# Peptides against a protein of PDB entry 4KTY, part 15

Target 1, 266 residues: chain A of PDB entry 4KTY
Amino acid sequence: YVLNDIGVIFYGEVNDIKTRSWSYGQFEDGILDTCLYVMDRAQMDLSGRGNPIKVSRVGSAMVNAKDDEGVLVGSWDNIYAYGVPPSAWTGSVDILLEYRSSENPVRYGQCWVFAGVFNTFLRCLGIPARIVTNYFSAHDNDANLQMDIFLEEDGNVNSKLTKDSVWNYHCWNEAWMTRPDLPVGFGGWQAVDSTPQENSDGMYRCGPASVQAIKHGHVCFQFDAPFVFAEVNSDLIYITAKKDGTHVVENVDATHIGKLIVTKQI

## One batch from the design tools (peptide; aimed at target 1 R20 S87 Q110 H170)

Design b1_p12_3_s3 (made by RFdiffusion4, then SolubleMPNN; from b1_p12_3 with S1D E5Q K7A)
Fold by OpenDDE base, seed 2:
Formats: sequence, structure tokens, C-alpha cells
Structure b1_p12_3_s3 (fold): chain B 266 residues (1-266), chain A 12 residues (1-12)
Amino acid sequence: as target 1 above (266 residues)
Amino acid sequence: DLPNQYALPFSY
């Protein structure tokens, strides 16, 4: 989880799982220096740099360019004219070295690029880390732990009212650490995500969220446990918006989200 | 195969 410099990222569809090789390169020349530079750009106190809770949270913010001129600019519109298409990257090294050299965000990334670079960052700093892929991954944008799908009277989805979404797949990271800020038993693997999805206390970041806490439904534990819980376990709520402004729940689907969660054990 | 992710369309 620290020494492996090449990994495998799962992507595609739940019924057609694909794999992509990714070079983390945490031991390559200039990479550790770049990771330290990232923490410098975040203005992270030296005292906090030895705390994996703080480091992983700062990393989740800084690997994306939002808010703080971090490492990667995300793009999902298939227009990559001002940079490199996300699919063209093969590892973290070129991205991190470009960031260090240019001192500007690198274009462009999607979830596996964010997760790959974040994995390098964590491993480079001695934090055991792995990438996790979730198929049918929910994006709850209103923090109610549900996917609210609004329907027209004809049964079609009202795209104006429906703000929540589901990724075909999404990947994030798990980092191993103790959690003295949580009750006993909620250390170990912590979910952290650098793909800019939702604002967390003023910045696009996510985690560390205790995997054990999430598995047992303890969404009250810091950080961002409700969001991560929703990614893997939210219900789809189909709601008809009537002409009179009333909402009627037509159906609830508790099986759609989080159909498969995969990670490489190396 | 491109690894690009996308939002799944909802249907009822």
C-alpha cells in the first residue's frame, strides 16, 4: 500500500468491468518535493504535516484545482482543447511534475486521474492508500442521503428539478490511519476523495470518513460521512411534481446505488 | 475503451 508504484484502477460498467494500469511513481525524482510543495501551497502548518487526518483532508482539497489553485482541473464535457484529455494520462508523475514546474493547475482530470494522483500523494507521504471503485455511485447534492428523482406527469424525468445524479462509476481513495478524534474502533481505512463533487465546510474536499463508521451507519462522524454513505447506500426516490405544487412519492429503489465496490488488495 | 465517467440517465 506504500511501496507499490504501479496500480490497477477499475472502471467501466458493473456488467463489463475494465481495468487501467496507473503508474503512481511515488519514488520518482521530484515527486516527494512536489508533494511537499502541494502542502506548502495549502499553507499547511508544519505541525499538521505529521497528522494523516489533516494531511489526507488537505490532500483531498489540493489535488483538485477548485478553491485553492490545486493540482488538477476536472472536465466532463468532452472538450479538452486547452490541455490533455483525461484518458491520455498513464500515471501521476507527469501531472505532478507539470504542476510543480508551471505552478498552475493541470488540465484535465476525471475521477481515476484524481484518485491516481491522490494515491501518489498519500503513499509519497507514507500513508497507506488504495483506490476504490464504486459502480452506480450516487452524487447527493442536497445532503439528504437520498437520490431525489423528480418526474413529470408523463413519467419523464424533470431535469430542472432533479439535481442529484449517479455516476456509471466513481473512484476515490482509502487511507489507513488511527482516528483518535472518533470513538474506539473507527480507525483503519478512511474514505478520502479529491474529485471535486461537493463543498465541505467551504472547500471542495471529502474525508477522511471512517469506513467502519459508514458500514455501521454512523454518519454523524467527521468528516463527510453522510456524503460518502450516500455514494454507496442512498435510495432512489421517484417523486411526481404535480401541477398544484405537491409532491407524491411514486417509488423507492434501495438496490440501484453501490452495486459493486472493488479495490485491489495490493 | 475510454475510462471516461458519465452521469447515468434516470428513467422510470
Scores: peptide ipSAE 0.636, ipTM 0.959, DockQ to the pose 0.904
OpenDDE base, seeds 1, 3, 4, 5: peptide ipSAE 0.606, 0.630, 0.616, 0.631; ipTM 0.954, 0.957, 0.955, 0.957

Design b1_p12_3_s4 (made by RFdiffusion4, then SolubleMPNN; from b1_p12_3 with S1D E5Q K7E)
Fold by OpenDDE base, seed 2:
Structure b1_p12_3_s4 (fold): chain B 266 residues (1-266), chain A 12 residues (1-12)
Amino acid sequence: as target 1 above (266 residues)
Amino acid sequence: DLPNQYELPFSY
């Protein structure tokens, strides 16, 4: 999980799965130096740089530009006037080298670009890592582990009240590490995500969240287990907001989110 | 095909 410098990222729709080649290039000239530079920009203590828990958490923050002038600026509005369209990138090397050279965030990325660059970062630093794609990936923005869909009386979605959203697909990373900060059995694969989605204790970052913990519903474990759990397992709650201010649950759909989770073996 | 993400609309 650290030797392959070319990978495959799954995207598209659950019923029409697509693949994209991505060059990680963790062995290319200047890439290791850039990864070290990223940790320097994060002002990460030397004592923490050998701890994959701290490294992966810092990486999840620094691969995105929010808060700390990290590597990538995200854009989802189809306007890329001041940079490179996310689809134009073919690998991590150009992005990381541009960041190192310019010392400014690189424009632009979306989930697979963030995941690709983050995968390079992790592998470059000796952390086994892979990219995971989740189709129908929930974005819970109020940390209640459910997708609250508010309906008008006529059954149409009230877009003003409905703040939660679902991606057609979303990519994040899994990093292999021990978790001495958690009970036994919750080491191994840890979900980490550098795509800026939600604030986690003061900055846009996510993880490491124990995959085993999430799989067994232990959302109380650090870090960001509730958010990652929601991405793959949230129920859709359809709620009618009555004129008198009361809410009526019309339906619950427990099958909509996380229809397929895929990753490539290496 | 472009790999761009998009939000799925909700419907009921």
Scores: peptide ipSAE 0.661, ipTM 0.961, DockQ to the pose 0.897
OpenDDE base, seeds 1, 3, 4, 5: peptide ipSAE 0.625, 0.650, 0.616, 0.066; ipTM 0.957, 0.960, 0.956, 0.769

Design b1_p12_4 (made by RFdiffusion4)
Pose (drawn by RFdiffusion4):
Structure b1_p12_4 (pose): chain A 261 residues (1-241, 247-266), chain P 12 residues (1-12)
Amino acid sequence: YVLNDIGVIFYGEVNDIKTRSWSYGQFEDGILDTCLYVMDRAQMDLSGRGNPIKVSRVGSAMVNAKDDEGVLVGSWDNIYAYGVPPSAWTGSVDILLEYRSSENPVRYGQCWVFAGVFNTFLRCLGIPARIVTNYFSAHDNDANLQMDIFLEEDGNVNSKLTKDSVWNYHCWNEAWMTRPDLPVGFGGWQAVDSTPQENSDGMYRCGPASVQAIKHGHVCFQFDAPFVFAEVNSDLIYITAHVVENVDATHIGKLIVTKQI
Amino acid sequence: SLPHEYKLPFSY
């Protein structure tokens, strides 16, 4: 989780698992300096850089280009003007070195690309890290920790009212650290996510959220545990527009995986 | 296949 500079990112379906190799390249010339440049550009106060909670949270904001001209721009537009399609990248090095050289956000990326770059950032600085993949990953748009699916009278999905969504898969990172800001028992792996989905305190960032706190539903502990809980375990609520028609308690988060040791 | 993240449609 620190010294391996290559990895595997899982994607596809639960019974049709695909793998994508990834070069983290945290030891390549120019990468460590690039990680320091990322924190400088985020205007991160130097006095907080010894705190992995802060470093990881800043990283989750700065790896994406929204709000702060950070590292990577997301796109699903099937055009990818003036850049590289997200599927073309095979590692983090070219992205990070281009960012340092051009001093401009790099185009383009999707979740595994954000996760790969963020993983490089964490391991390069010495924060143990790994990439996790969540199949049937929920995106909660109204912060009620459930998927609200509105139905028309005919029973079809009302696409105007329905804002929540589900991904075939989504990838984020886990960073290893104590959590002196939380009660004992909630350190270890922290979910951190640099893919923009929902604002957290006015910026696109997510975490660190204690995985142990998410497991027992103690999502009151900072940061962004309710959103992460919703990603892995929200119920689907079918609502006819208002009458609750049905509840699917098993659809979300069918499987979560990471590369074996 | 290459990785691509996309939204799944809802159905009932």

Design b1_p12_4_s1 (made by RFdiffusion4, then SolubleMPNN; from b1_p12_4, 4 letters changed)
Fold by OpenDDE base, seed 3:
Structure b1_p12_4_s1 (fold): chain B 266 residues (1-266), chain A 12 residues (1-12)
Amino acid sequence: as target 1 above (266 residues)
Amino acid sequence: DLPQQYKLPFTY
């Protein structure tokens, strides 16, 4: 999980799984220097740079450009006029070297680009890391662990009221580390995500969240366990918003989210 | 196929 400099990223649809190669290039010239530069831009204390918990959390913030002029600008509107289309990237090296050279955020990325660059960052710093793909990945917008789908009285979805959303697929990272800040048993793989989705204590970042904790329904542990839990396990709640402001639950779907989670084993 | 990431529409 550290030595491999080429990986495979899963994408596509749950019924049509696709893969693409991604060059992490953690051993390429200038890449480690760039990772150190990223931590410098984050103003990360030297004492924390040996702590994978702190490093992965900082990385999750800095791989995206939000808040801190980090590495990548996301774009999901299919208009990439001011940069490189996300699909044009084949690896992390060009992105990281451009960032280091220009000292400005690189355009553009989507989840697999964020995950690819973040994977390089983690591996460069000796943190075992892998990319995880979740199909039907929920984006809980209001931190209530459910997808609230508001319906008009005629049964149509009220897009104005419905703030939660679901990705066709989403990629994030898992990083291997001990978690002395958590109870015994919650070390190992930790979910971390650099794709800007939700604000976490003042920044667009996510994790590290204990995979073991999440697997067993423990969402009370730092960091961002509720959000990661919701990505893979939230229920869809269909709610009719009445004209008088009252809500009626029409249906609950507990099978829609997180239909498949896959990762490369090597 | 391109690895476009997009939000799925909700239907009921």
Scores: peptide ipSAE 0.672, ipTM 0.960, DockQ to the pose 0.915
OpenDDE base, seeds 1, 2, 4, 5: peptide ipSAE 0.654, 0.670, 0.658, 0.670; ipTM 0.957, 0.960, 0.957, 0.960

Design b1_p12_4_s2 (made by RFdiffusion4, then SolubleMPNN; from b1_p12_4, 4 letters changed)
Fold by OpenDDE base, seed 2:
Structure b1_p12_4_s2 (fold): chain B 266 residues (1-266), chain A 12 residues (1-12)
Amino acid sequence: as target 1 above (266 residues)
Amino acid sequence: DLPEQYVLPFSY
């Protein structure tokens, strides 16, 4: 979880699972210095740099470029003319060294690139970390813990009203730490995510959210437990919007989201 | 072409 500098990331489709190697390179020259530089750019207080809760939360914000000119610019439009296509990256080292050299966000990343770089950041700073892949990963945009799918009267999806979405797959990280800020039993693996999905208390960041809390439905615990819970356990709610403004629930699908969650142990 | 990570279309 800390010593391995090469990993495997799961991707593809739930019925066609694929793997890619990723070089974390946490021991390569300049990488530790770059991780420290990232925390410097975040203006992180020195007293907090020894706290994995604070470090992982800052990392989740700073690995993405939003808000704070962090490491990676995300792009999902399949047009990458001003940088490197996300699929061309093979590890974290080139990305982090480019960021340190240019002092500007690096283009471009998608979820596995964010997760790969974030994994390097965590491991470099001595936090045990792994990458998790979730197939049919929900993105709840209104924090109601469900996917609201609005239908026209003909049964077609109303794309204007439907704001929630589902990724074919999504990668995030789990970091191992104690949680003295939570009740006993909710330490251990914590979900953290640097892919810029939702604003969390003013920044695009996510976590640490207790995996144990999520598994037992404790969504009231900091940080971002409702969002992480929704990623893996949202119901699809199919709603017909009537002409009179009323909503009718047509169907509920509790099996669509989080069809498979996989991670490599070491 | 779709990006590698993409939003799944909803269908009913």
Scores: peptide ipSAE 0.664, ipTM 0.957, DockQ to the pose 0.580
OpenDDE base, seeds 1, 3, 4, 5: peptide ipSAE 0.634, 0.656, 0.630, 0.656; ipTM 0.951, 0.955, 0.951, 0.954

Design b1_p12_4_s3 (made by RFdiffusion4, then SolubleMPNN; from b1_p12_4 with S1D H4K E5Q)
Fold by OpenDDE base, seed 1:
Structure b1_p12_4_s3 (fold): chain B 266 residues (1-266), chain A 12 residues (1-12)
Amino acid sequence: as target 1 above (266 residues)
Amino acid sequence: DLPKQYKLPFSY
């Protein structure tokens, strides 16, 4: 989880799972220095740099360019002008070295690119880390732990009212650490995500969230456990918006989200 | 086939 410099990332569809090799390159020249530079750009206090909780949270923020001119600019528009298409990257090294050289965010990434670069960052700093892929991954936009799907009276989805969404797949990271800030038993794997999805206390970041806590439905612990829980466990709530302004729950689907969660063991 | 992440459409 620290020494392996080549990985496999799962992507595609739940019924057509695909894999992509990814070079983490944590031992390549300049990569560790770049990871330190990332923490410098974050103005991270030196006293916190030995704390994997703080480091992973800072990394979650800084691997994306939002808020702080971090490493990667996300793009999902399939145009990718003025940069490199997300699918063209084969590893973290070129991205991190470009960031260090230009001192500007690198274009462009999607979830697996963010996860790949973040994995390199974590491993460089001695934090055991792996990439996790979730198929039918929920994006809860209003932090209510459910997917609210609004329907017109004709049964069609009202896209204007429906703010929540579902990714075909989403990749994030799990980092291994103790959690002395949480109750006993909630250490171990922590979900962290550098793909800019939602604001977390002022910045686009996510985690560390205790996988054990989330697995047992405990979402009251820092950081961002409700969001991560929703990614894998949200129910779909189909709501008809009536012409008179009333809302009626038509159906609940508890099986749609988180159909498969895959990670490579090392 | 190259990776591409996208939002799934909802349907009822």
Scores: peptide ipSAE 0.707, ipTM 0.966, DockQ to the pose 0.945
OpenDDE base, seeds 2, 3, 4, 5: peptide ipSAE 0.702, 0.701, 0.691, 0.703; ipTM 0.966, 0.966, 0.963, 0.966

Design b1_p12_4_s4 (made by RFdiffusion4, then SolubleMPNN; from b1_p12_4, 5 letters changed)
Fold by OpenDDE base, seed 2:
Structure b1_p12_4_s4 (fold): chain B 266 residues (1-266), chain A 12 residues (1-12)
Amino acid sequence: as target 1 above (266 residues)
Amino acid sequence: DLPEQYELPFTY
């Protein structure tokens, strides 16, 4: 989880699973220096740089360009006119070296690019890390642990009212660390995500969230456990908004989200 | 064309 500099990332559809190679390159010339530079740009105190909790949280913020002119600009518009299409990247090295030389965010990334670069960052700093792919990955927009799907009276989805969404697939990272800030038993793998999805206490970042806590429904533990829980386990709630302003639940689907979660073994 | 990662449409 630290020594391997080439990985496999799962993507595609749940019924047509695909894999891509990704070169992490954590040992390549200039990469460690760039990772240190990223923490410098974040103005991270030296005292915190040895704490994997703080490092992974800062990394989740800085690998995306939002808020702080971090490494990668996300784009999902299928245009990519002012940079490199997300699918053209084959590894982290070119992205990180470009960021270091230009001192400006690199265009463009989607989830696997963010996860790939973040994996390099974590491994470079001695944090065991892996990429996780979740098919039918929920994006809870209002922090209620549900996918609220609003329907018109004719059964069509009301896109104006429906703010939650589901990715065909989404990649994030798991980082191995102790969690002395949590009760005993909630160390180990921690979910962290650098793809800019939701604001977490003022910044687009996510985690570390204890995988054990999430598995057992302990969403009260820092950081961002409710959001990560929703990504893998939220119910779809189909709601008809009546003309009188009342809401009627038409259906609940507890099987739609998180159909498959895959990670590569070292 | 859709991007590689895209939001799935909801259907009922």
Scores: peptide ipSAE 0.649, ipTM 0.955, DockQ to the pose 0.570
OpenDDE base, seeds 1, 3, 4, 5: peptide ipSAE 0.647, 0.641, 0.612, 0.646; ipTM 0.954, 0.953, 0.948, 0.953

Design b1_p12_5 (made by RFdiffusion4)
Pose (drawn by RFdiffusion4):
Structure b1_p12_5 (pose): chain A 261 residues (1-241, 247-266), chain P 12 residues (1-12)
Amino acid sequence: YVLNDIGVIFYGEVNDIKTRSWSYGQFEDGILDTCLYVMDRAQMDLSGRGNPIKVSRVGSAMVNAKDDEGVLVGSWDNIYAYGVPPSAWTGSVDILLEYRSSENPVRYGQCWVFAGVFNTFLRCLGIPARIVTNYFSAHDNDANLQMDIFLEEDGNVNSKLTKDSVWNYHCWNEAWMTRPDLPVGFGGWQAVDSTPQENSDGMYRCGPASVQAIKHGHVCFQFDAPFVFAEVNSDLIYITAHVVENVDATHIGKLIVTKQI
Amino acid sequence: MPTLTLLHHDTP
């Protein structure tokens, strides 16, 4: 989780698992300096850089280009003007070195690309890290921790009212650290996510959220545990437009995996 | 219940 500079990112389907190799390249010339440059650009106060909670949270904001001209721009537009399609990248090095050289956000990326770059950032600085993949990953748009699926009278999905969504898969990172800001028992792996989905305190960032706190539903502990809980375990609520028609308690988060040791 | 459309990422 620190010294391995290559990895595997899982994707596809639960019974059709695909792998994508990834070069983290945290030891390559120019990368460590690039990680420091990322924190400088984020205007991160130096006095907080010894705190992995802070470093990881800043990283979750700065790996994406939204709000702060950070590292990577997301796109699903099937055009990818003036850049590289997200599927073309095979590691983090070219992205990070281009960012340092051009001093401009790099185009383009999707979840596993954000996760790969963020993983490089964490391991390069010495924060143990890994990439996790969540199949049938929920995206909660109204912060009620459930998927609200509005139906027309005919029983079909009302696409105007329905805003929540579900991904075939989504990848984020886990960072290892104590959580002196939380009661004892909530350190260890913290979910951190640099793919923009929902604002957290006015910026696109997410975490660190204690995985142990998410497991027992104690999502009151900072940061962004409710959103992460919703990604892995929200119920689907079918609502006819308002009458609750049905609840699917098993659809979301069918499987979560990471590369074996 | 209706079959839901999922969101997708680019396939390599």

Design b1_p12_5_s1 (made by RFdiffusion4, then SolubleMPNN; from b1_p12_5, 6 letters changed)
Fold by OpenDDE base, seed 2:
Order: structure tokens, then sequence, then C-alpha cells
Structure b1_p12_5_s1 (fold): chain B 266 residues (1-266), chain A 12 residues (1-12)
């Protein structure tokens, strides 16, 4: 494979797909040192640093600032007064070098920023990686593999009852590795995600989840396969909460989530 | 439709 320094990230809407360039800079001065520093901050055992399963899982935790003072602080409130707006970043280099210099989390990121920095981390450490964009990406909060959308009697969403949500788009990474911890045939591309969405065994991290396992519905395979499966395959369950406290399923939509998954091999 | 989380649009 050829590792390119500049990539393309897909975003926007499924009906209006947009692209932006992203400079990964995995060969720039100080970037490899910073990636090693990230693993040092994670207190990663030296024996584990040669295992792409462990490295990608640690990376998914450390690229976000939650739990461990990792690289990026996420923000979605449109208030970025104490840092750089997520949209202003054009690549991973400035973010990683700032983290290394300040030794503090960098503000701010959203999914494509997390995915861009994580892609640099993986590639810098010799793990083949790419960014994947999923349009209408589900965020299942209760690991039931469905999106429970509670409605008022007037048809409006009951935000108090509805915990699950859908991103218009979401970016994560796929990393190429063997999976000796899984049955034969479930190596290859593994989904990993550094955007802090759900707690996985005590940390905001996700993956590696076998793409082949997800495609075949094997959600029992480590790591975080149920969550990744839900991101791309959840049914929308529309539930009306009646005044008497009963719940009635009014509609099921099996076509809304994961309408398009786009990736470019660069 | 479900409540969508709208992400900030990246600058080109």
Amino acid sequence: as target 1 above (266 residues)
Amino acid sequence: MPKLKLLEEPEP
C-alpha cells in the first residue's frame, strides 16, 4: 500500500456529498515522536506497542481528551472561544505538535477532526488506515441495536424520553490487521473510532471491530461490535408515549440508518 | 423524523 500525506474526507448530506482535503503529515518532523508520546501518556506496555489490536484500541481512547487527557477536546455547542473551531483545522500536524508542546488537550474537534488525527496516528505507526464516512449514522445509547424514537401524541419527538440520536454524517476509521483473537476470516479492515460517543469498558473508545463480522451480523465479537453494528444497521422504532403511560410502536424504519458509507483508499 | 445531531460544516 502507498501512504499518502494528503487525504480526502467526505462530509455533508447524503444528497449533497462534499469533500475536504486533510493533511495527515505522518512523515513530518515531530509527528512520529508525538505518536510515541501519546502511547507513553497512555502508559502502554512496550510489548503491546507491536500489536495493532492494542495500538488501535489505545489510539481510539487517546485521540480524545476524555478519561486520560488525550489529544482532542470535542465540542458541538458552537462556542469555541478558548480554542480553534473544528472547521478551521486543515490537517493533523498542528494539532499533534500543539499537544506535544503544551502536554494538554487541544481544543476543539468534531468527528472528521478526530478521524483525521487518528488516521495520522495509525499510519505513522505503520498501520494501514482510512477514513470512513457514514451518512445517517446512529448513536445507540443503550446497546439494544435499535434507535428508540419516542414521540408525543402530536408527533413531535419527546426529547426527554428519547436518548438515542442520529448524526447527519459521522466519520471513523478502518485499520487493516489480522485478528488472531477472532475466528478465521474476520481479519482485514477493523472499525475504530476516536470520537467520544460511548463508554467501552471504562473509557470513551471504540474498536477494533471486524468489518466482516459487522457485515455478517456477528455482534458478539470484540471490540464494540454491537455499537458499530448499530451505527450502520439500526432500525428506527417510533414509539408513542400515551397519556396513560403505555408505549405503542407506530412505525419501524429499517432503511434510514447507514444510507451511504463512503471511503477513499489514499 | 428523529432528532439529528448537526455537525459543524468543515471549511473547504
Scores: peptide ipSAE 0.034, ipTM 0.700, DockQ to the pose 0.430
OpenDDE base, seeds 1, 3, 4, 5: peptide ipSAE 0.018, 0.018, 0.029, 0.019; ipTM 0.578, 0.575, 0.664, 0.579

Design b1_p12_5_s2 (made by RFdiffusion4, then SolubleMPNN; from b1_p12_5, 6 letters changed)
Fold by OpenDDE base, seed 3:
Structure b1_p12_5_s2 (fold): chain B 266 residues (1-266), chain A 12 residues (1-12)
Amino acid sequence: as target 1 above (266 residues)
Amino acid sequence: MPELELLEEPEP
């Protein structure tokens, strides 16, 4: 995992799986220096830089530009006039070197770009890491572990009331580490996500969340386990908002979210 | 051009 500098990222839809190559380039000139620079910008103490828990959490915050002028600016509006379209990137090297040179956030990224750059950051610092793609990935923004979809009486989605959302696919990272801060058995792969989705204790960051804990339904363990659990296992709750202001649960779909989770074996 | 990340509109 640490030694491979070229990877494959899965994307598209569950019924039309697509792949793209990504050059991580963790051994390229200037990349390690840039990763150290990222930690310097985060004002990370030297003692913490040897702790993969702290490093991965800081990385999840700093690979996105929110809060801290981190590496990448996200854009999903199909308007990329002030930078590079997310689809034009083929690897992490150009992004990281631009960030180091300009000392300003690089435009633009989406989930696979965030995941690609974050994977480089982790591998560069000696943390085994891989990219994971989840098809029908939930974004729970009210921390209730379910997706509340509000419908008008005519069956159309009430976008004003509906705050939660579902991505057709989402990419994040898993990083390998021990978790001495958790009970025995919850080390190993940890979910970490640099795509800015939700605020976690004051910053847009996510993880490390124990994959084993999530698989066993343990959402009480740090960090951000409820959010990651919801991404892969939320129930869709369809609620009709009636004209009289009452809400009625019309349907519950427990199968839609997390249809397929895939990762490259390397 | 590769497919971008899109918000899915849930269907009942």
Scores: peptide ipSAE 0.020, ipTM 0.540, DockQ to the pose 0.149
OpenDDE base, seeds 1, 2, 4, 5: peptide ipSAE 0.017, 0.018, 0.014, 0.019; ipTM 0.520, 0.528, 0.524, 0.543

Design b1_p12_5_s3 (made by RFdiffusion4, then SolubleMPNN; from b1_p12_5, 5 letters changed)
Fold by OpenDDE base, seed 3:
Structure b1_p12_5_s3 (fold): chain B 266 residues (1-266), chain A 12 residues (1-12)
Amino acid sequence: as target 1 above (266 residues)
Amino acid sequence: MPKLKLLEEDEP
């Protein structure tokens, strides 16, 4: 989880799982320097750089360009004319070296690119890390731990009312660390996510969230456990928005989200 | 419906 510099990222659909190779390149020339530079850009104090909790949280913020001119600009509009299409990247090295050279955010990334670069960052700094793919990944944007899908009376989705979204897949990272800030038993794998999805205490970042805590429904534990819990376990709530302004819950699907969570074992 | 990531990655 630290020494492997090549990996596999799972993507696609739950019924059509695909894999892509990703070169992490944490040992390539200039990569460690770039990771240190990322922490410098984050204005991370030296004392915190030895703490994997702080490092992973800073990394989750800095691998995306939001807030802090971090590494990658996300784009999902299928128009990538001003950079490299997310699918064209094959590894972290070119991205990180471009960032270090240009000192500007690199265009463009999506979840697997963010996860790939973040995995390099973590491994480069000696934090055991892996990429996790969640199929049917919820994006709860109103922090209610539900996916509220609003329907018109004709059954079509009301896009104006429906703010929550379900990704066909989403990639994030798990980092291995002790959690002395949590009760005993909640160390180990921690979910961290650099894909800019939601604001966490002022920045687009996510984690570290204890995987054990999430598995046991302990969403009160720092950091961002409710969001990560929702990604893997949200119920879909289908709500008909009536013309009179009333809402009626028509269906609840507790099985759709988080149908499969996959990671490569090293 | 699920929101698709990069369409080129999800197309069969």
Scores: peptide ipSAE 0.029, ipTM 0.529, DockQ to the pose 0.185
OpenDDE base, seeds 1, 2, 4, 5: peptide ipSAE 0.024, 0.025, 0.023, 0.024; ipTM 0.541, 0.556, 0.511, 0.549; seeds 1, 4 fail the geometry check

Design b1_p12_5_s4 (made by RFdiffusion4, then SolubleMPNN; from b1_p12_5, 7 letters changed)
Fold by OpenDDE base, seed 2:
Structure b1_p12_5_s4 (fold): chain B 266 residues (1-266), chain A 12 residues (1-12)
Amino acid sequence: as target 1 above (266 residues)
Amino acid sequence: MPKLKLKEEPEP
């Protein structure tokens, strides 16, 4: 994991899985210095820089530009006139070096770009890391572990009432560490995500969430376990809002979210 | 099915 400077990121659809190469470049000139600079910009105490829990959580916040003028500006509106389209990036090196040189957020990223840059950051700092792709990835906005889909009487989605959404795919990272702050057995792979999706204790960040805890339904464990659990295991709840203001559950789909989770093991 | 949010397709 730490020694591989070129990776593969999975994307596309469940029925048409695609791969793209990504150059992590964790050994390239200036990249480690840039990762240290990122932690300096975060005002991270030196005592915390040896703790992979703190480092991964800070990295989750700082790889996105929200809150703290971090590395990457996300854009999903297909308007990239003031930067580089997310699809044009081939690796982390140019992004990190631009950030270090300009001292301003780099435009633009989407999930695989965030995950690619975050993977470089983790590996540079000696944290074993990999990218994970989840197909039909839920985005729960109210932390109820459900995807509440409000329907009109005609069966169309009420976009005004429906706040939750599903990505065709989403990429995040898993980082390997011990979790002395959790019960025994919940170390190992931890989900961390630098794509700005939800606010976590005042910042757009996510994790580290124990993969073992999530697999066993322990959503009470720090950090952001409910959100990550929802990404992979939310039920779709179809709700018809009636004219009288009552809500009726029309259907529940427990099979739609998290249909396939893919990672490269090399 | 809910309306999927679509990622930009990466260029090859």
Scores: peptide ipSAE 0.245, ipTM 0.826, DockQ to the pose 0.426
OpenDDE base, seeds 1, 3, 4, 5: peptide ipSAE 0.078, 0.228, 0.237, 0.083; ipTM 0.750, 0.822, 0.823, 0.765

